# Ledger of designs, part 63: peptides against a protein of PDB entry 4PN1

Target 1, 261 residues: chain A of PDB entry 4PN1
Amino acid sequence: KIEMNFLNKPIVPDTTKVISNFLTHYLITEPVEHVEIEAKLGTLIDLETQNRFEFPVMNETILNPEFNLRTRFESDMTASEHKYLNEFLNQAFRDSQKPGRLPFAYKHTKQVDLFYETEDNSRDKIRVSKNQSDNQVLACVKKRRVADLFLYCPNDAFDIRISISDELPVSMPSGNQQPSLTRLKDRVGYVHQEIKIDLTKTTQNDPVYDTTERHELEVEFGNIADLRDRAQKAKDGMEAPLFRRVQLFMDNVRILRREHS

## One batch from the design tools (peptide; made by RFdiffusion4, then SolubleMPNN)

Design b1_p14_5_s3 (from b1_p14_5, 10 letters changed)
Fold by OpenDDE base, seed 2:
Structure b1_p14_5_s3 (fold): chain B 261 residues (1-261), chain A 14 residues (1-14)
Amino acid sequence: as target 1 above (261 residues)
Amino acid sequence: SLEELLSMILRAPK
């Protein structure tokens, strides 16, 4: 007979605990009403060197937000990397359709995002999202970034930003308003066990700058109600359900950030 | 190029 450890009980990785506590804060303690929780793959850039940030650690490390590390996060990748991840996820999708597996769901969406200034000139703009094919309104929201948690991943192609956002539903802008910015989004989405994985190609025309294209991969909690329930249980002393869900989320993120083209 | 353009297109599982 073998045991897991000298207590013969599961132990939770510290990373899981830290992230779980982070989520619990914005789900329960200071709850964000219309919360979106996502991880984006990208690169922590050292503002001094303009290269990828270098920290004296050898593995995945959550950076302490209390310290100003003089970094920025670039949530972008090359077209080649993005293509590779698309193929990788397509293969994962196919494999998941086999007997004995939990299948992925897949969706391809093309939308246009129209950004409008608010009457009070607040920093947050109103975003109207429409389906490109039929111009149907998909959403009208004001999105506010509430908090970020950064993971430095020295062994992987990408670093990670976990973001808490508030997506407040708002009324459509008046017909006389013109959008200040328009973005085209081509998105393929994969859902597995209510974890959403999206590859998004964003095209934006700027009157001053050339057309820019961004390639993003994001991982999102697809069931916020369940996550909030788990977080509440954690606050009440039962942490295991939350830890399990966060572990699943992070494992998916870890798989993706390790892939190289 | 055409190849570059094709490489930029997100594709569905086959």
Scores: peptide ipSAE 0.150, ipTM 0.709, DockQ to the pose 0.015
Fold by OpenDDE base, seed 1:
Structure b1_p14_5_s3 (fold): chain B 261 residues (1-261), chain A 14 residues (1-14)
Amino acid sequence: as target 1 above (261 residues)
Amino acid sequence: SLEELLSMILRAPK
């Protein structure tokens, strides 16, 4: 007979615990009302060298937010990398449709985001999202970035930023207001076990600079209510459900960040 | 080019 370990019970990776605690804080301890939790693939850039940050670690490492590492996070990738991930996810989608598997859901959306200044000229802008095809309003929100957790991933093509945001629904701007910024978003979304994976192309017109495109991949918790319930249970001493959900989320992230052309 | 543009378009699963 074999056992898992000398306690004969599952053990949770430290990364899972750290992330779980991070999420619990903003779900339960200091709860964000309209919370969005997502991980973006990108690159930690050393501000001094303008190259990818190098840290003396050999594997996935959560950076301590208490330390100023003089980095910035670029949530972008090349068109080629983005295309590769699209093809990879399409294959994963196809494979998931086979008998015995849990299927992906797929959605393609094209929207325009219009950003408006607030009356108080706060840093937080109002974002109005409209469907490109019929100009129907999809959302009108004031989004606030609450917290970030960065993972340095030296063995993978991408580093990770996990972000906590508050998306507050707000009233539409007055008809006399002009948007300060307009972005076109082309997004393909994949959902598996309530984890959302989005590939997004963002086009932005700048009057000074030429049109720029950004290519992003984000992984989001698709069921915040469930996650909050799990976090509450964790706070109450039952951590396993939260750990399992975070592990699932992170495994999906890990799969994606390992893929490259 | 057209080919480059087409390569940049996000595509649905077949």
Scores: peptide ipSAE 0.149, ipTM 0.689, DockQ to the pose 0.014; fails the geometry check
Fold by OpenDDE base, seed 3:
Structure b1_p14_5_s3 (fold): chain B 261 residues (1-261), chain A 14 residues (1-14)
Amino acid sequence: as target 1 above (261 residues)
Amino acid sequence: SLEELLSMILRAPK
């Protein structure tokens, strides 16, 4: 008989614990009411060199947010990388439809996001999302970025930003108000075990700046209520359910960030 | 169209 270790019990990776604690803070300790939790693939850029940040570590490392490392995160990838990931996810989708597997769900959404200034001139804008085909309103929210956690991944194609956001539902802007910014989004979404994986191509036309395109991949917790329940249990001393869910989330992220053309 | 351009990059599973 072979045992896992000298305790013959599973051990939780340190990364899982750190992320779990981070999530627990914003789920339970200082709860965000309309919380969105997502990881985006991208690149940590060194502001001094404008190249990918270099840190003296050899594996996935969570950066301490209390230290100013003079970095920025670019949540973007090349069209080629984006295409590769799309093909990869499509294959994963197909494979999951086979007997004995848990299937992916798939959704394709084309929408336009209209951003409006708030009456109080707050920094947070109101975002109205409409279906591009029939102009039906999909959502109207005021999104506030609450916190970020960055993972430097020297062995992978991408670094990771885990973001905590507050998506507050708000009333539609007045009919006579003009948007300050419009953004077109083409998104293909994959859901597996309530983990959402979205590939998004965004086109933004700015009257002052040139048209910009962005290719993004994000992974999101699809069941916040369940996650909050798990986090509460963790605060109460039973951490295993939360660790398992975070591990699942991170494993999906790790799979994706290793893939590139 | 811009929409068509976007759709060419993102493909549905087949």
Scores: peptide ipSAE 0.093, ipTM 0.686, DockQ to the pose 0.014
Fold by OpenDDE base, seed 5:
Structure b1_p14_5_s3 (fold): chain B 261 residues (1-261), chain A 14 residues (1-14)
Amino acid sequence: as target 1 above (261 residues)
Amino acid sequence: SLEELLSMILRAPK
């Protein structure tokens, strides 16, 4: 007979627990009403060296937010890396369509994001998202970044930022108001087991600077209601469902962050 | 480069 360990019971990795607790805080303890939870692939940059951050650890490590590590996170990648991930995800999509697998869903969207200043001149801008093809309004929100959790991944192509955001639906700006910023977004989205994986190419025209293009990959919890339910159960003493969901999320992230051209 | 050009277009699965 083979047993998992000397208790013959599954054990939860510490990373899963830490992230689960982080999520539970903003789902249950201090709940964010319109919460978005996503992980972005990018690079922790050491502000002193302007190179990728180096930390005396040998594997995936959640950085303690209580310590100022003098870093910034760049949620960007090269066009070639982005292309590689697109191809990788396309292959994953194809493989998932085979019998016996749970299939990916795929969606390609092109939208324009218009940013407007608020009446109170607050830091948060109103974002109006429109479909590029028919100019239909998709969303009008004020997005607030609530919290971040950074994972340093020395063995992988990318580091990870897990972000908690509040996307507050708001009224459309007045018809006479001009946008302060316009961004074009080309996004391909993959959904597997209610985990969303988005590759986004963002083009921004700056009146002073040349057009800038950003390439991002984000992984998002696609069913917040379910996640919140799991988090509540965890608070009530049943942690397993939450841990399983967080582990699924992180495993997907781990797959992606290892891939590069 | 060709790679850069191709990377400019996000592609659907075939």
Scores: peptide ipSAE 0.144, ipTM 0.702, DockQ to the pose 0.016

Design b1_p14_5_s4 (from b1_p14_5, 9 letters changed)
Fold by OpenDDE base, seed 3:
Structure b1_p14_5_s4 (fold): chain B 261 residues (1-261), chain A 14 residues (1-14)
Amino acid sequence: as target 1 above (261 residues)
Amino acid sequence: ELEEILKMILRAPK
């Protein structure tokens, strides 16, 4: 007979515990009311070299936010990388439709984001999202990024930023107000076990700067209510449900960040 | 030591 270890019990990786604690803080301890929790694939750039950051570690590492590492995070990838990931996810979608599997859901959306200044000249802009085809309003929010957690991944194609954001629903701007910025988004979305995976091509026209195109991949918790419930249970001493959900989320992220052409 | 690290992570990023 073979046992897992000398206790014959599964153990939880430290990464899972650290991330779970981070999430619990903004779900329960200092709760964000309209919380969005997402991971973006990108690159930690060393501000001194303008190259990918090099840290003396050999595996996935959560960076301590208290240390100024003189880095910035670029939430972008090449068009070829983005295309590869799209093809990869399409295949995963197809495979999941087979008998005995849990299926992906798929949605393709094309939207326009219109950004408006607030009357109080707040730094936070109002974002109105509309469907490109029929101009139907999809959302009207003020989004504020609350916290970031960075994972340096030296063995993978991408580093990871986990972000906590507050998306406050607000009333539509007055009909006479003009947007200060417009952004086109072409998004393909995949959902598996309430984890959302979005590939987004963003085109932004800046009146001062040339048109820029960005390619992003984000992974988001699709059921915040369930996650908050799990976090509360963790605070009450039952951590396993939260750890399992965070592990699922991170495993999906790990799969994606390892893929490259 | 893990507990101390976890406490540090909970500090809001500056």
Scores: peptide ipSAE 0.005, ipTM 0.333, DockQ to the pose 0.101
Fold by OpenDDE base, seed 1:
Structure b1_p14_5_s4 (fold): chain B 261 residues (1-261), chain A 14 residues (1-14)
Amino acid sequence: as target 1 above (261 residues)
Amino acid sequence: ELEEILKMILRAPK
């Protein structure tokens, strides 16, 4: 007979606990009403060296936000890396369609995001998203970044930013208002067990720097209501459901950040 | 590309 440990009880990694607490804060303690929770793959850049940040740790590490590490996060990757991840996810999708597996769902979307300044000169812009094919409005929101949690991943190709955002639905800008910025988004979305994985190519025209293209991969909690319920249960002393969900989320993130061409 | 794969999967039995 084999037991898990000398207590014969599940043990939860610190990373899971820390992230769970972080999420619980913005789901329950100081709840964000229209919360979006996502992890982006990218690179922590040392502002002094302009290279990838180096910290004296040997594994995945959540950075303490109280410390000024003089870093910035770049959520971009190369076209080659993005292509590789796309191929990887395509294969994962195919494999998940086999008997005995839980299948991925897949969606390919092309949209235009138009950004508008607010009348009060708020830092937060209004984003109108439209479908490229028929120009139908998909969303009109004012997105506010609430909090970030950074994971330094020295053994992997990418570092991670977990972000809490508030996406407030707002009225459409007036017809006479011009967008300050427009972006084309080509997004390939995969969903597995209500975890969303999006590969996005963003094209932006800049009058000074010409057309720029960004390649991003994000992992998002697809069922916020369920997550909030789990977080509430955690506050009430039943942490296991939340830990399991966060573990699932992070395992998906870990798989992706380890993959490289 | 993947959309075509999806279509094929949806048409074929598991």
Scores: peptide ipSAE 0.000, ipTM 0.335, DockQ to the pose 0.012
Fold by OpenDDE base, seed 4:
Structure b1_p14_5_s4 (fold): chain B 261 residues (1-261), chain A 14 residues (1-14)
Amino acid sequence: as target 1 above (261 residues)
Amino acid sequence: ELEEILKMILRAPK
């Protein structure tokens, strides 16, 4: 008989524990009411060199948020990388439709995001999202970034930012307000086991920098209620369900960040 | 309004 280890019990990777604790804080301890939890693929840039950050580690490493590493995170990739990931996910989608697999769900959305300044001059803008085809309002929210957790991934094409955000539903801006910023989003969304994977092409007109195009890949927890329940159980002493969900999430992220053309 | 916005975005000088 083979045992897992000398205790014959599952052991949780430290990365999973750290992330789980991070999530539990903002789900249960200091709960964010309209929480969004997502991971973005991108690059940690060293502000001094303007190159990818180099840290003396050989594997995936959660950076301590207490230390100012003088970095910025660029949540962007090349068009070619984005295309490759799209093709990769399309293939994964097709494969998941086979008997014996759990299928992906797929959705393609084209929307316009209109950003409005708030009356109280808060830093947070109101985002109105509309469907490009029929101008239907999809959402009107004020998104606030609450916390970030960065993973430096020296062996992979991308680093990771896990973000906690508060997406507060708000009333539509007054009809007299003009948007301060407009973005076109072409989003291809994949959902597997309630984890959302979005490839987004964003086009934005900047009055100073002309038209800019961004390519982003996001991985999001699609069932926050379930995640919150798992986090509550963890606080009550049963951590396994939360750890399993976080492990699943991170494994999906790990797959994606390793893919490159 | 959407058409105007789209036009504004698309009309950005190449």
Scores: peptide ipSAE 0.015, ipTM 0.509, DockQ to the pose 0.011
Fold by OpenDDE base, seed 2:
Structure b1_p14_5_s4 (fold): chain B 261 residues (1-261), chain A 14 residues (1-14)
Amino acid sequence: as target 1 above (261 residues)
Amino acid sequence: ELEEILKMILRAPK
């Protein structure tokens, strides 16, 4: 007979606990009303060297935000990496359609994001998202970044930023206003067990710089209501449901950040 | 301990 450990009980990794507490704070303690919670793949860049930062750790590590690490996070990857991940996810999608599996859902979306300045000259811009094909308005929001949690992943191709954002629905800008910035987004979205995985190609025209293209992969909690419920239960002393959901989320992230051509 | 950890991570981006 074998047991899990000397207590014969499941144990939760510290990473799961830290992330769970992080989420609980912004879901329950100081709740963000229109919360978006996502992880982006990218690279922690050392501002001194402009290379990937090297921390004295050997595995996935949540960075302490109290330390001024002199880093920036680049939420981008090469076109080749992005293509590889797309192919990888396509295969995962196909495999999930087999008997005995929970299937992925798939959606390809092309949208235009128009950014407008606010009347109060707030740093937060209004984003109007439209479908490229029929110009239908998909959303009109003011997005505010609330908090970030960074994971350094020395053994993987990418580091991770987990972000809490507030996406406040707002009224459409006046018809007389012109957008200050326009972005084209080509997004392929995969959903598995209410975890959203999006590969996005973003094209932006800069008046000073040439047209730039960004390749991003993001993983998002697709059911915030359920997550909030789990967080509330955790606050009330039942942490297991939240831990399980966070573990699922992070395992998906871990799978993705390990994949490279 | 977890509360202390929480306090550390509750930093808004600049």
Scores: peptide ipSAE 0.007, ipTM 0.371, DockQ to the pose 0.083

Design b1_p14_6_s1 (from b1_p14_6, 4 letters changed)
Fold by OpenDDE base, seed 2:
Structure b1_p14_6_s1 (fold): chain B 261 residues (1-261), chain A 14 residues (1-14)
Amino acid sequence: as target 1 above (261 residues)
Amino acid sequence: SPIILTVESAQKYL
C-alpha cells in the first residue's frame, strides 16, 4: 500500500494557498461586485535595467506586493510567441475532441472597443465593445483595476500577473460624445472546464504615436459565481473546493507559460 | 495604415 505522505492526507501547495487567500479577499472579505479575475502572460521588467527582472529564486514565486521591486509588467509578447501559442491551443482543442476527453469550446470574436471619458473626468473610462461584423453592442462597462498579484517564473518564457478587476456595467455614453480611443481586438477564446483562455491581437491607432499591435494571452475564471461559492466555503473552513479550482487554474497557466517558439 | 488582425481559427479543424 502506498500513501501520499506520512499523514496520508492531501497537502496544498503554498502557491495555491496564497492565491486562494488573495482571491478570497476580493470575493468575500472585501467583495468586488462585478469581479473579473484573470492571469496574463507577460514579463516583469526591472525599471533599473529595462530587462526582465531577476530575483534569486529557482522556480515560480509569488512576489510580495508590500515590497516595491521597481518593476513594471508588460503583458505583450512577440508575434511569433503568440502564433505558437495559437497553434498550441488549436492542437489542444483538437485533442480534446477525442473520446474520453472533456472538449474545449471555441469562439472567434472580432470586436472594437470604444473608450469614452466620463463626466467626472475619472481615470476610468467607459468602454463600449462592439462586434466588428454587425456593430452590435457586446458590453458597456467601466473597468477598474483593484489588485494585482505577480508571479516571477524564472524557468519559463513568461511571468504572470493575476489581476482583480471590477467591471461595472454602465449606460451607453451620449450619442454626441466622441470616443477618445478606439481599439480593435481579434480574439480567439478557448474554454475548458470553465477556464477561459483568450489569445488577443489588439491594434490601437495613436494620433501621436505609430499604430501599435499587442499580442496577449489571458486566462480567466469563467464561473465567478461558483468561485465565489468556493471562496465562501473556504472562509467558513472548507478550503478544499477552492484549492482545487485554483490549482486547476494555475496548472493551465503553467502549461501555457512554458510553451514558446 | 490599417493593420489586418488575424488569428488562426480552430474552426477549420472541425
Scores: peptide ipSAE 0.015, ipTM 0.504, DockQ to the pose 0.014
Fold by OpenDDE base, seed 4:
Structure b1_p14_6_s1 (fold): chain B 261 residues (1-261), chain A 14 residues (1-14)
Amino acid sequence: as target 1 above (261 residues)
Amino acid sequence: SPIILTVESAQKYL
Protein backbone atom coordinates (compact mmCIF):
# COMPACT_ATOMS: atom_id res chain seq x y z
CA LYS B 1 0.00 0.00 0.00
CA ILE B 2 1.26 3.46 -0.86
CA GLU B 3 0.31 6.55 1.08
CA MET B 4 0.36 10.13 -0.12
CA ASN B 5 2.60 11.31 2.69
CA PHE B 6 3.22 10.68 6.36
CA LEU B 7 -0.25 11.99 7.20
CA ASN B 8 -1.83 10.02 4.37
CA LYS B 9 -3.83 13.11 3.47
CA PRO B 10 -3.80 15.36 0.45
CA ILE B 11 -1.71 18.46 0.76
CA VAL B 12 -2.59 21.53 -1.22
CA PRO B 13 0.17 23.24 -3.18
CA ASP B 14 0.76 26.78 -2.08
CA THR B 15 0.01 28.04 -5.57
CA THR B 16 -3.44 26.50 -5.37
CA LYS B 17 -4.11 28.08 -2.00
CA VAL B 18 -2.98 31.52 -3.09
CA ILE B 19 -5.09 31.45 -6.22
CA SER B 20 -8.06 30.02 -4.35
CA ASN B 21 -7.88 32.81 -1.82
CA PHE B 22 -7.60 35.36 -4.58
CA LEU B 23 -10.69 33.97 -6.27
CA THR B 24 -12.62 33.67 -3.02
CA HIS B 25 -12.14 37.33 -2.35
CA TYR B 26 -13.88 38.37 -5.54
CA LEU B 27 -16.44 35.58 -5.46
CA ILE B 28 -17.51 35.84 -1.83
CA THR B 29 -15.80 38.51 0.26
CA GLU B 30 -16.25 41.40 -2.12
CA PRO B 31 -18.38 39.64 -4.67
CA VAL B 32 -18.30 40.71 -8.26
CA GLU B 33 -21.80 40.16 -9.53
CA HIS B 34 -21.05 39.34 -13.16
CA VAL B 35 -17.63 37.92 -12.62
CA GLU B 36 -15.43 36.54 -15.36
CA ILE B 37 -12.31 34.69 -14.31
CA GLU B 38 -9.77 33.92 -16.97
CA ALA B 39 -6.12 33.19 -17.46
CA LYS B 40 -4.36 34.58 -20.50
CA LEU B 41 -1.14 33.26 -21.90
CA GLY B 42 1.38 35.93 -22.64
CA THR B 43 4.64 37.51 -21.64
CA LEU B 44 5.68 39.63 -18.72
CA ILE B 45 7.82 42.36 -20.19
CA ASP B 46 10.40 44.22 -18.17
CA LEU B 47 9.81 47.88 -18.84
CA GLU B 48 13.47 48.65 -18.37
CA THR B 49 14.80 46.12 -20.85
CA GLN B 50 11.73 45.62 -23.02
CA ASN B 51 12.57 41.93 -22.88
CA ARG B 52 10.85 39.15 -21.02
CA PHE B 53 10.96 39.76 -17.32
CA GLU B 54 13.59 37.92 -15.34
CA PHE B 55 13.19 37.14 -11.68
CA PRO B 56 15.41 35.06 -9.40
CA VAL B 57 13.05 32.10 -9.25
CA MET B 58 13.28 28.70 -10.88
CA ASN B 59 9.64 27.76 -11.37
CA GLU B 60 6.08 29.02 -11.60
CA THR B 61 5.78 31.94 -9.23
CA ILE B 62 2.83 34.12 -8.35
CA LEU B 63 3.99 37.69 -8.25
CA ASN B 64 2.89 39.74 -5.30
CA PRO B 65 0.56 42.45 -6.60
CA GLU B 66 1.69 44.78 -3.85
CA PHE B 67 5.06 45.15 -5.52
CA ASN B 68 5.57 47.20 -8.61
CA LEU B 69 8.05 45.23 -10.64
CA ARG B 70 7.93 47.70 -13.52
CA THR B 71 6.43 45.19 -15.89
CA ARG B 72 3.69 45.03 -18.44
CA PHE B 73 1.84 41.99 -19.65
CA GLU B 74 1.48 41.28 -23.32
CA SER B 75 -1.32 38.83 -24.02
CA ASP B 76 -0.26 38.39 -27.63
CA MET B 77 1.74 35.56 -29.14
CA THR B 78 3.26 34.85 -32.51
CA ALA B 79 1.23 33.43 -35.34
CA SER B 80 3.38 30.32 -35.24
CA GLU B 81 2.78 29.78 -31.54
CA HIS B 82 -0.92 30.33 -32.00
CA LYS B 83 -1.04 27.90 -34.91
CA TYR B 84 0.76 25.29 -32.88
CA LEU B 85 -1.67 25.66 -30.00
CA ASN B 86 -4.57 25.41 -32.40
CA GLU B 87 -3.21 22.18 -33.80
CA PHE B 88 -2.49 20.91 -30.31
CA LEU B 89 -6.01 21.61 -29.12
CA ASN B 90 -7.47 20.07 -32.24
CA GLN B 91 -5.55 16.91 -31.49
CA ALA B 92 -6.63 17.02 -27.86
CA PHE B 93 -10.20 17.38 -29.03
CA ARG B 94 -9.87 14.33 -31.28
CA ASP B 95 -8.27 12.26 -28.57
CA SER B 96 -11.00 13.18 -26.11
CA GLN B 97 -13.65 11.69 -28.38
CA LYS B 98 -12.24 8.22 -27.83
CA PRO B 99 -14.02 5.75 -25.58
CA GLY B 100 -13.31 6.20 -21.91
CA ARG B 101 -12.54 9.90 -22.17
CA LEU B 102 -14.53 12.97 -21.34
CA PRO B 103 -15.06 14.73 -24.63
CA PHE B 104 -14.28 18.26 -25.55
CA ALA B 105 -17.00 20.41 -26.90
CA TYR B 106 -16.13 23.19 -29.27
CA LYS B 107 -17.60 26.26 -30.86
CA HIS B 108 -16.25 28.30 -33.71
CA THR B 109 -17.41 31.89 -33.67
CA LYS B 110 -16.65 34.74 -35.97
CA GLN B 111 -17.78 37.95 -34.40
CA VAL B 112 -17.34 41.66 -34.54
CA ASP B 113 -16.86 43.64 -31.38
CA LEU B 114 -17.95 47.24 -31.46
CA PHE B 115 -16.80 49.51 -28.69
CA TYR B 116 -18.77 52.55 -27.67
CA GLU B 117 -18.09 55.38 -25.33
CA THR B 118 -20.34 55.67 -22.33
CA GLU B 119 -22.49 58.70 -21.64
CA ASP B 120 -20.49 59.49 -18.55
CA ASN B 121 -17.27 59.22 -20.54
CA SER B 122 -16.07 56.56 -18.19
CA ARG B 123 -12.93 54.67 -18.99
CA ASP B 124 -14.87 51.48 -19.48
CA LYS B 125 -16.43 51.17 -22.90
CA ILE B 126 -19.55 49.35 -23.89
CA ARG B 127 -18.80 46.33 -26.02
CA VAL B 128 -21.39 45.07 -28.43
CA SER B 129 -20.53 41.69 -29.89
CA LYS B 130 -22.27 40.57 -33.05
CA ASN B 131 -22.09 37.43 -35.10
CA GLN B 132 -20.45 38.20 -38.42
CA SER B 133 -22.72 35.91 -40.40
CA ASP B 134 -26.14 37.16 -39.36
CA ASN B 135 -25.40 40.30 -37.36
CA GLN B 136 -27.11 38.81 -34.33
CA VAL B 137 -26.20 40.50 -31.08
CA LEU B 138 -24.31 38.06 -28.93
CA ALA B 139 -23.61 40.36 -26.01
CA CYS B 140 -23.72 43.93 -24.86
CA VAL B 141 -21.55 44.48 -21.83
CA LYS B 142 -19.43 46.91 -19.97
CA LYS B 143 -16.33 45.03 -18.90
CA ARG B 144 -14.34 46.26 -15.96
CA ARG B 145 -11.01 44.76 -15.00
CA VAL B 146 -11.18 44.29 -11.24
CA ALA B 147 -7.95 42.55 -10.38
CA ASP B 148 -5.02 40.69 -11.86
CA LEU B 149 -2.72 38.00 -10.59
CA PHE B 150 0.45 37.34 -12.53
CA LEU B 151 2.37 34.12 -12.72
CA TYR B 152 5.94 34.23 -13.86
CA CYS B 153 6.77 30.95 -15.56
CA PRO B 154 10.48 30.82 -16.34
CA ASN B 155 10.45 27.26 -17.64
CA ASP B 156 7.52 27.68 -20.01
CA ALA B 157 6.79 29.46 -23.23
CA PHE B 158 4.33 31.81 -21.59
CA ASP B 159 3.65 33.71 -18.45
CA ILE B 160 0.12 33.91 -17.13
CA ARG B 161 -2.26 36.65 -16.14
CA ILE B 162 -5.28 35.60 -14.15
CA SER B 163 -7.89 38.31 -14.34
CA ILE B 164 -11.04 39.06 -12.43
CA SER B 165 -13.45 41.08 -14.52
CA ASP B 166 -16.94 42.37 -14.12
CA GLU B 167 -18.97 41.95 -17.29
CA LEU B 168 -21.96 44.11 -16.58
CA PRO B 169 -24.83 43.65 -19.00
CA VAL B 170 -25.92 47.01 -20.30
CA SER B 171 -28.44 48.36 -22.73
CA MET B 172 -27.50 48.82 -26.34
CA PRO B 173 -26.05 52.16 -27.23
CA SER B 174 -28.29 54.57 -29.03
CA GLY B 175 -28.51 54.21 -32.77
CA ASN B 176 -26.90 57.58 -33.24
CA GLN B 177 -23.67 56.51 -31.65
CA GLN B 178 -20.79 55.35 -33.74
CA PRO B 179 -18.32 52.83 -32.43
CA SER B 180 -14.98 54.22 -31.41
CA LEU B 181 -13.34 50.90 -32.22
CA THR B 182 -14.22 47.80 -34.18
CA ARG B 183 -12.51 44.44 -33.88
CA LEU B 184 -13.03 41.27 -35.84
CA LYS B 185 -12.61 38.10 -33.85
CA ASP B 186 -12.15 34.60 -35.11
CA ARG B 187 -12.53 32.43 -32.03
CA VAL B 188 -12.50 28.73 -31.41
CA GLY B 189 -13.63 27.74 -27.97
CA TYR B 190 -12.84 24.35 -26.52
CA VAL B 191 -14.66 23.20 -23.40
CA HIS B 192 -13.53 20.34 -21.21
CA GLN B 193 -15.05 19.74 -17.78
CA GLU B 194 -16.48 23.25 -17.86
CA ILE B 195 -13.08 24.80 -18.38
CA LYS B 196 -13.14 26.96 -21.47
CA ILE B 197 -10.11 27.35 -23.67
CA ASP B 198 -10.39 30.03 -26.33
CA LEU B 199 -8.07 30.66 -29.22
CA THR B 200 -8.75 34.05 -30.71
CA LYS B 201 -7.39 35.83 -33.71
CA THR B 202 -8.29 39.48 -33.55
CA THR B 203 -8.05 41.83 -36.47
CA GLN B 204 -8.24 45.53 -35.88
CA ASN B 205 -8.39 48.15 -38.55
CA ASP B 206 -6.88 51.41 -37.52
CA PRO B 207 -7.57 54.41 -39.69
CA VAL B 208 -4.07 55.69 -39.09
CA TYR B 209 -2.09 52.53 -38.62
CA ASP B 210 -2.00 49.36 -40.65
CA THR B 211 -4.28 46.51 -39.81
CA THR B 212 -3.02 44.70 -36.76
CA GLU B 213 -3.59 41.09 -35.90
CA ARG B 214 -3.42 39.66 -32.41
CA HIS B 215 -3.29 36.05 -31.33
CA GLU B 216 -4.54 35.15 -27.89
CA LEU B 217 -5.23 32.08 -25.82
CA GLU B 218 -7.33 32.25 -22.71
CA VAL B 219 -8.53 29.72 -20.17
CA GLU B 220 -11.72 30.53 -18.32
CA PHE B 221 -13.83 29.04 -15.58
CA GLY B 222 -16.95 28.04 -17.47
CA ASN B 223 -19.18 27.48 -14.46
CA ILE B 224 -19.04 30.50 -12.21
CA ALA B 225 -22.02 29.41 -10.15
CA ASP B 226 -20.28 26.18 -9.25
CA LEU B 227 -17.07 28.02 -8.54
CA ARG B 228 -18.88 30.48 -6.30
CA ASP B 229 -20.50 27.60 -4.46
CA ARG B 230 -17.11 26.02 -3.94
CA ALA B 231 -15.70 29.31 -2.73
CA GLN B 232 -18.53 29.72 -0.26
CA LYS B 233 -17.89 26.24 1.06
CA ALA B 234 -14.26 27.17 1.43
CA LYS B 235 -15.21 30.19 3.51
CA ASP B 236 -17.31 27.86 5.61
CA GLY B 237 -14.34 25.62 6.27
CA MET B 238 -14.64 23.07 3.47
CA GLU B 239 -11.82 24.04 1.15
CA ALA B 240 -11.24 20.81 -0.75
CA PRO B 241 -13.82 21.32 -3.52
CA LEU B 242 -12.43 24.75 -4.35
CA PHE B 243 -8.85 23.54 -4.26
CA ARG B 244 -9.66 20.69 -6.61
CA ARG B 245 -11.31 23.00 -9.09
CA VAL B 246 -8.47 25.50 -9.01
CA GLN B 247 -5.98 22.67 -9.40
CA LEU B 248 -7.81 21.44 -12.48
CA PHE B 249 -7.84 24.91 -13.94
CA MET B 250 -4.17 25.44 -13.30
CA ASP B 251 -3.19 22.06 -14.66
CA ASN B 252 -4.90 22.93 -17.92
CA VAL B 253 -3.10 26.25 -17.98
CA ARG B 254 0.19 24.51 -17.28
CA ILE B 255 -0.32 22.11 -20.16
CA LEU B 256 -0.98 24.93 -22.57
CA ARG B 257 1.84 27.21 -21.54
CA ARG B 258 4.36 24.41 -22.01
CA GLU B 259 3.33 23.69 -25.56
CA HIS B 260 5.26 25.42 -28.30
CA SER B 261 6.86 24.61 -31.63
CA SER A 1 -0.63 33.61 -43.50
CA PRO A 2 -3.89 33.68 -41.57
CA ILE A 3 -4.42 31.15 -38.84
CA ILE A 4 -7.30 28.80 -39.44
CA LEU A 5 -9.10 28.35 -36.16
CA THR A 6 -11.14 25.21 -36.53
CA VAL A 7 -11.70 21.66 -35.46
CA GLU A 8 -14.26 20.92 -38.14
CA SER A 9 -11.71 19.35 -40.43
CA ALA A 10 -10.99 16.78 -37.77
CA GLN A 11 -14.57 15.53 -37.62
CA LYS A 12 -14.05 13.16 -40.51
CA TYR A 13 -11.50 11.32 -38.44
CA LEU A 14 -13.87 10.65 -35.58
Scores: peptide ipSAE 0.024, ipTM 0.649, DockQ to the pose 0.014; fails the geometry check
Fold by OpenDDE base, seed 5:
Structure b1_p14_6_s1 (fold): chain B 261 residues (1-261), chain A 14 residues (1-14)
Amino acid sequence: as target 1 above (261 residues)
Amino acid sequence: SPIILTVESAQKYL
């Protein structure tokens, strides 16, 4: 007879608890109303060396935000890495369509993001997103970054930034206002069990600098209402549903950050 | 830069 451990009960990894607590704070304790919760793949860069930071740890590690580690996070990846992840996700999509599996949903979207200054000269810009094909408005929001949690992943191709953002719906800017910035986004979105995985190629035309292209992969909680419900239950002493959902999210992130060409 | 491939587009490379 085999048991899980000397208590014969499941044990929750500390990483799951820490992330769950982080999320619970911004879902329940100091709730963000229009919350977006995403993990981006990228690299923690040492500001001194301009190379990937080398922390004295041997595995996935949540960095304590109280410490200034003199790092920056680069959410960009190479075109080659992005292509590889795209191919990987396409294969995962195909495999999920087989009998006995839960299928991915898939969507390819080309959009333009127009950024506008606010009347109050606030730091945050209004973003109008339009579909490139028919110029229909998809969204008009003012996005504020609320908090970040960084994971250093020495054994994987990428480090992780988990971000809490507030995406406030706002009115369209006046027709006479010109955008201060325009970005073209080519996005492939995959959804599995309400976890959203987006590959995005962003093209930005700078009048001074050459056209820049960025390649990003983000993983997002697709059902915030459910997540908030789970977080509330956790505050009330029932943590298991939240832990399971966070575990699922992080396992998907862990799969992706290991993939490289 | 590589384009983001649709599932259908990716099939031709397999």
Scores: peptide ipSAE 0.028, ipTM 0.577, DockQ to the pose 0.014
Fold by OpenDDE base, seed 1:
Structure b1_p14_6_s1 (fold): chain B 261 residues (1-261), chain A 14 residues (1-14)
Amino acid sequence: as target 1 above (261 residues)
Amino acid sequence: SPIILTVESAQKYL
């Protein structure tokens, strides 16, 4: 007979626990009402060197937010990297349609995001998202960044930022207001087991710096209500459901950040 | 090459 360890019980990786606790805080302890929880692939940049951050660790490491490591996170990748990930996810989608698998859902969206200043001139802008084809309003929100958790991943092409945001639905800006910024988004969304994986190409016109493109990959919890319920159970002493969901989320993130051309 | 964000785009490279 083989046992999984000397207790013959499942053990949860420390990374899973730390992330679970982080999420529980903003789901339950200090709950964000309209919470969005996403992981973005990118690069931790050392502000001193302007190169990728280097830390004396050999694997995936959650950075302690209490320490100022003098870094910034660049949520971007090259067009070639983005293309590779798109091809990879398309293949994963196809493979998931096979018998015995749980299928991906797929959605392609093209939208325009219009950013408006708020009356109080706060840092938080109103974002109006419209469908590019019919100009229908998809959303009007004021997004507030609440917290970030950074994972330094020395063995992978990308580092990870997990972000907690509050997306407050708000009324449309007045018709006389002009947007301060306009972005075009071409996005493909893959959903598997209520985890959303989005590839987004963003085009921004800048009158000074010309048109710029950004290429982003984000992984989002697609069922916040379920996640909140799991977090509540964890606070009540039953952690397994939350750990399983976080593990699933992180495994998807890990798959993606390991892929490179 | 430009990125085409579709499932069908992958077929071109298989």
Scores: peptide ipSAE 0.036, ipTM 0.585, DockQ to the pose 0.014

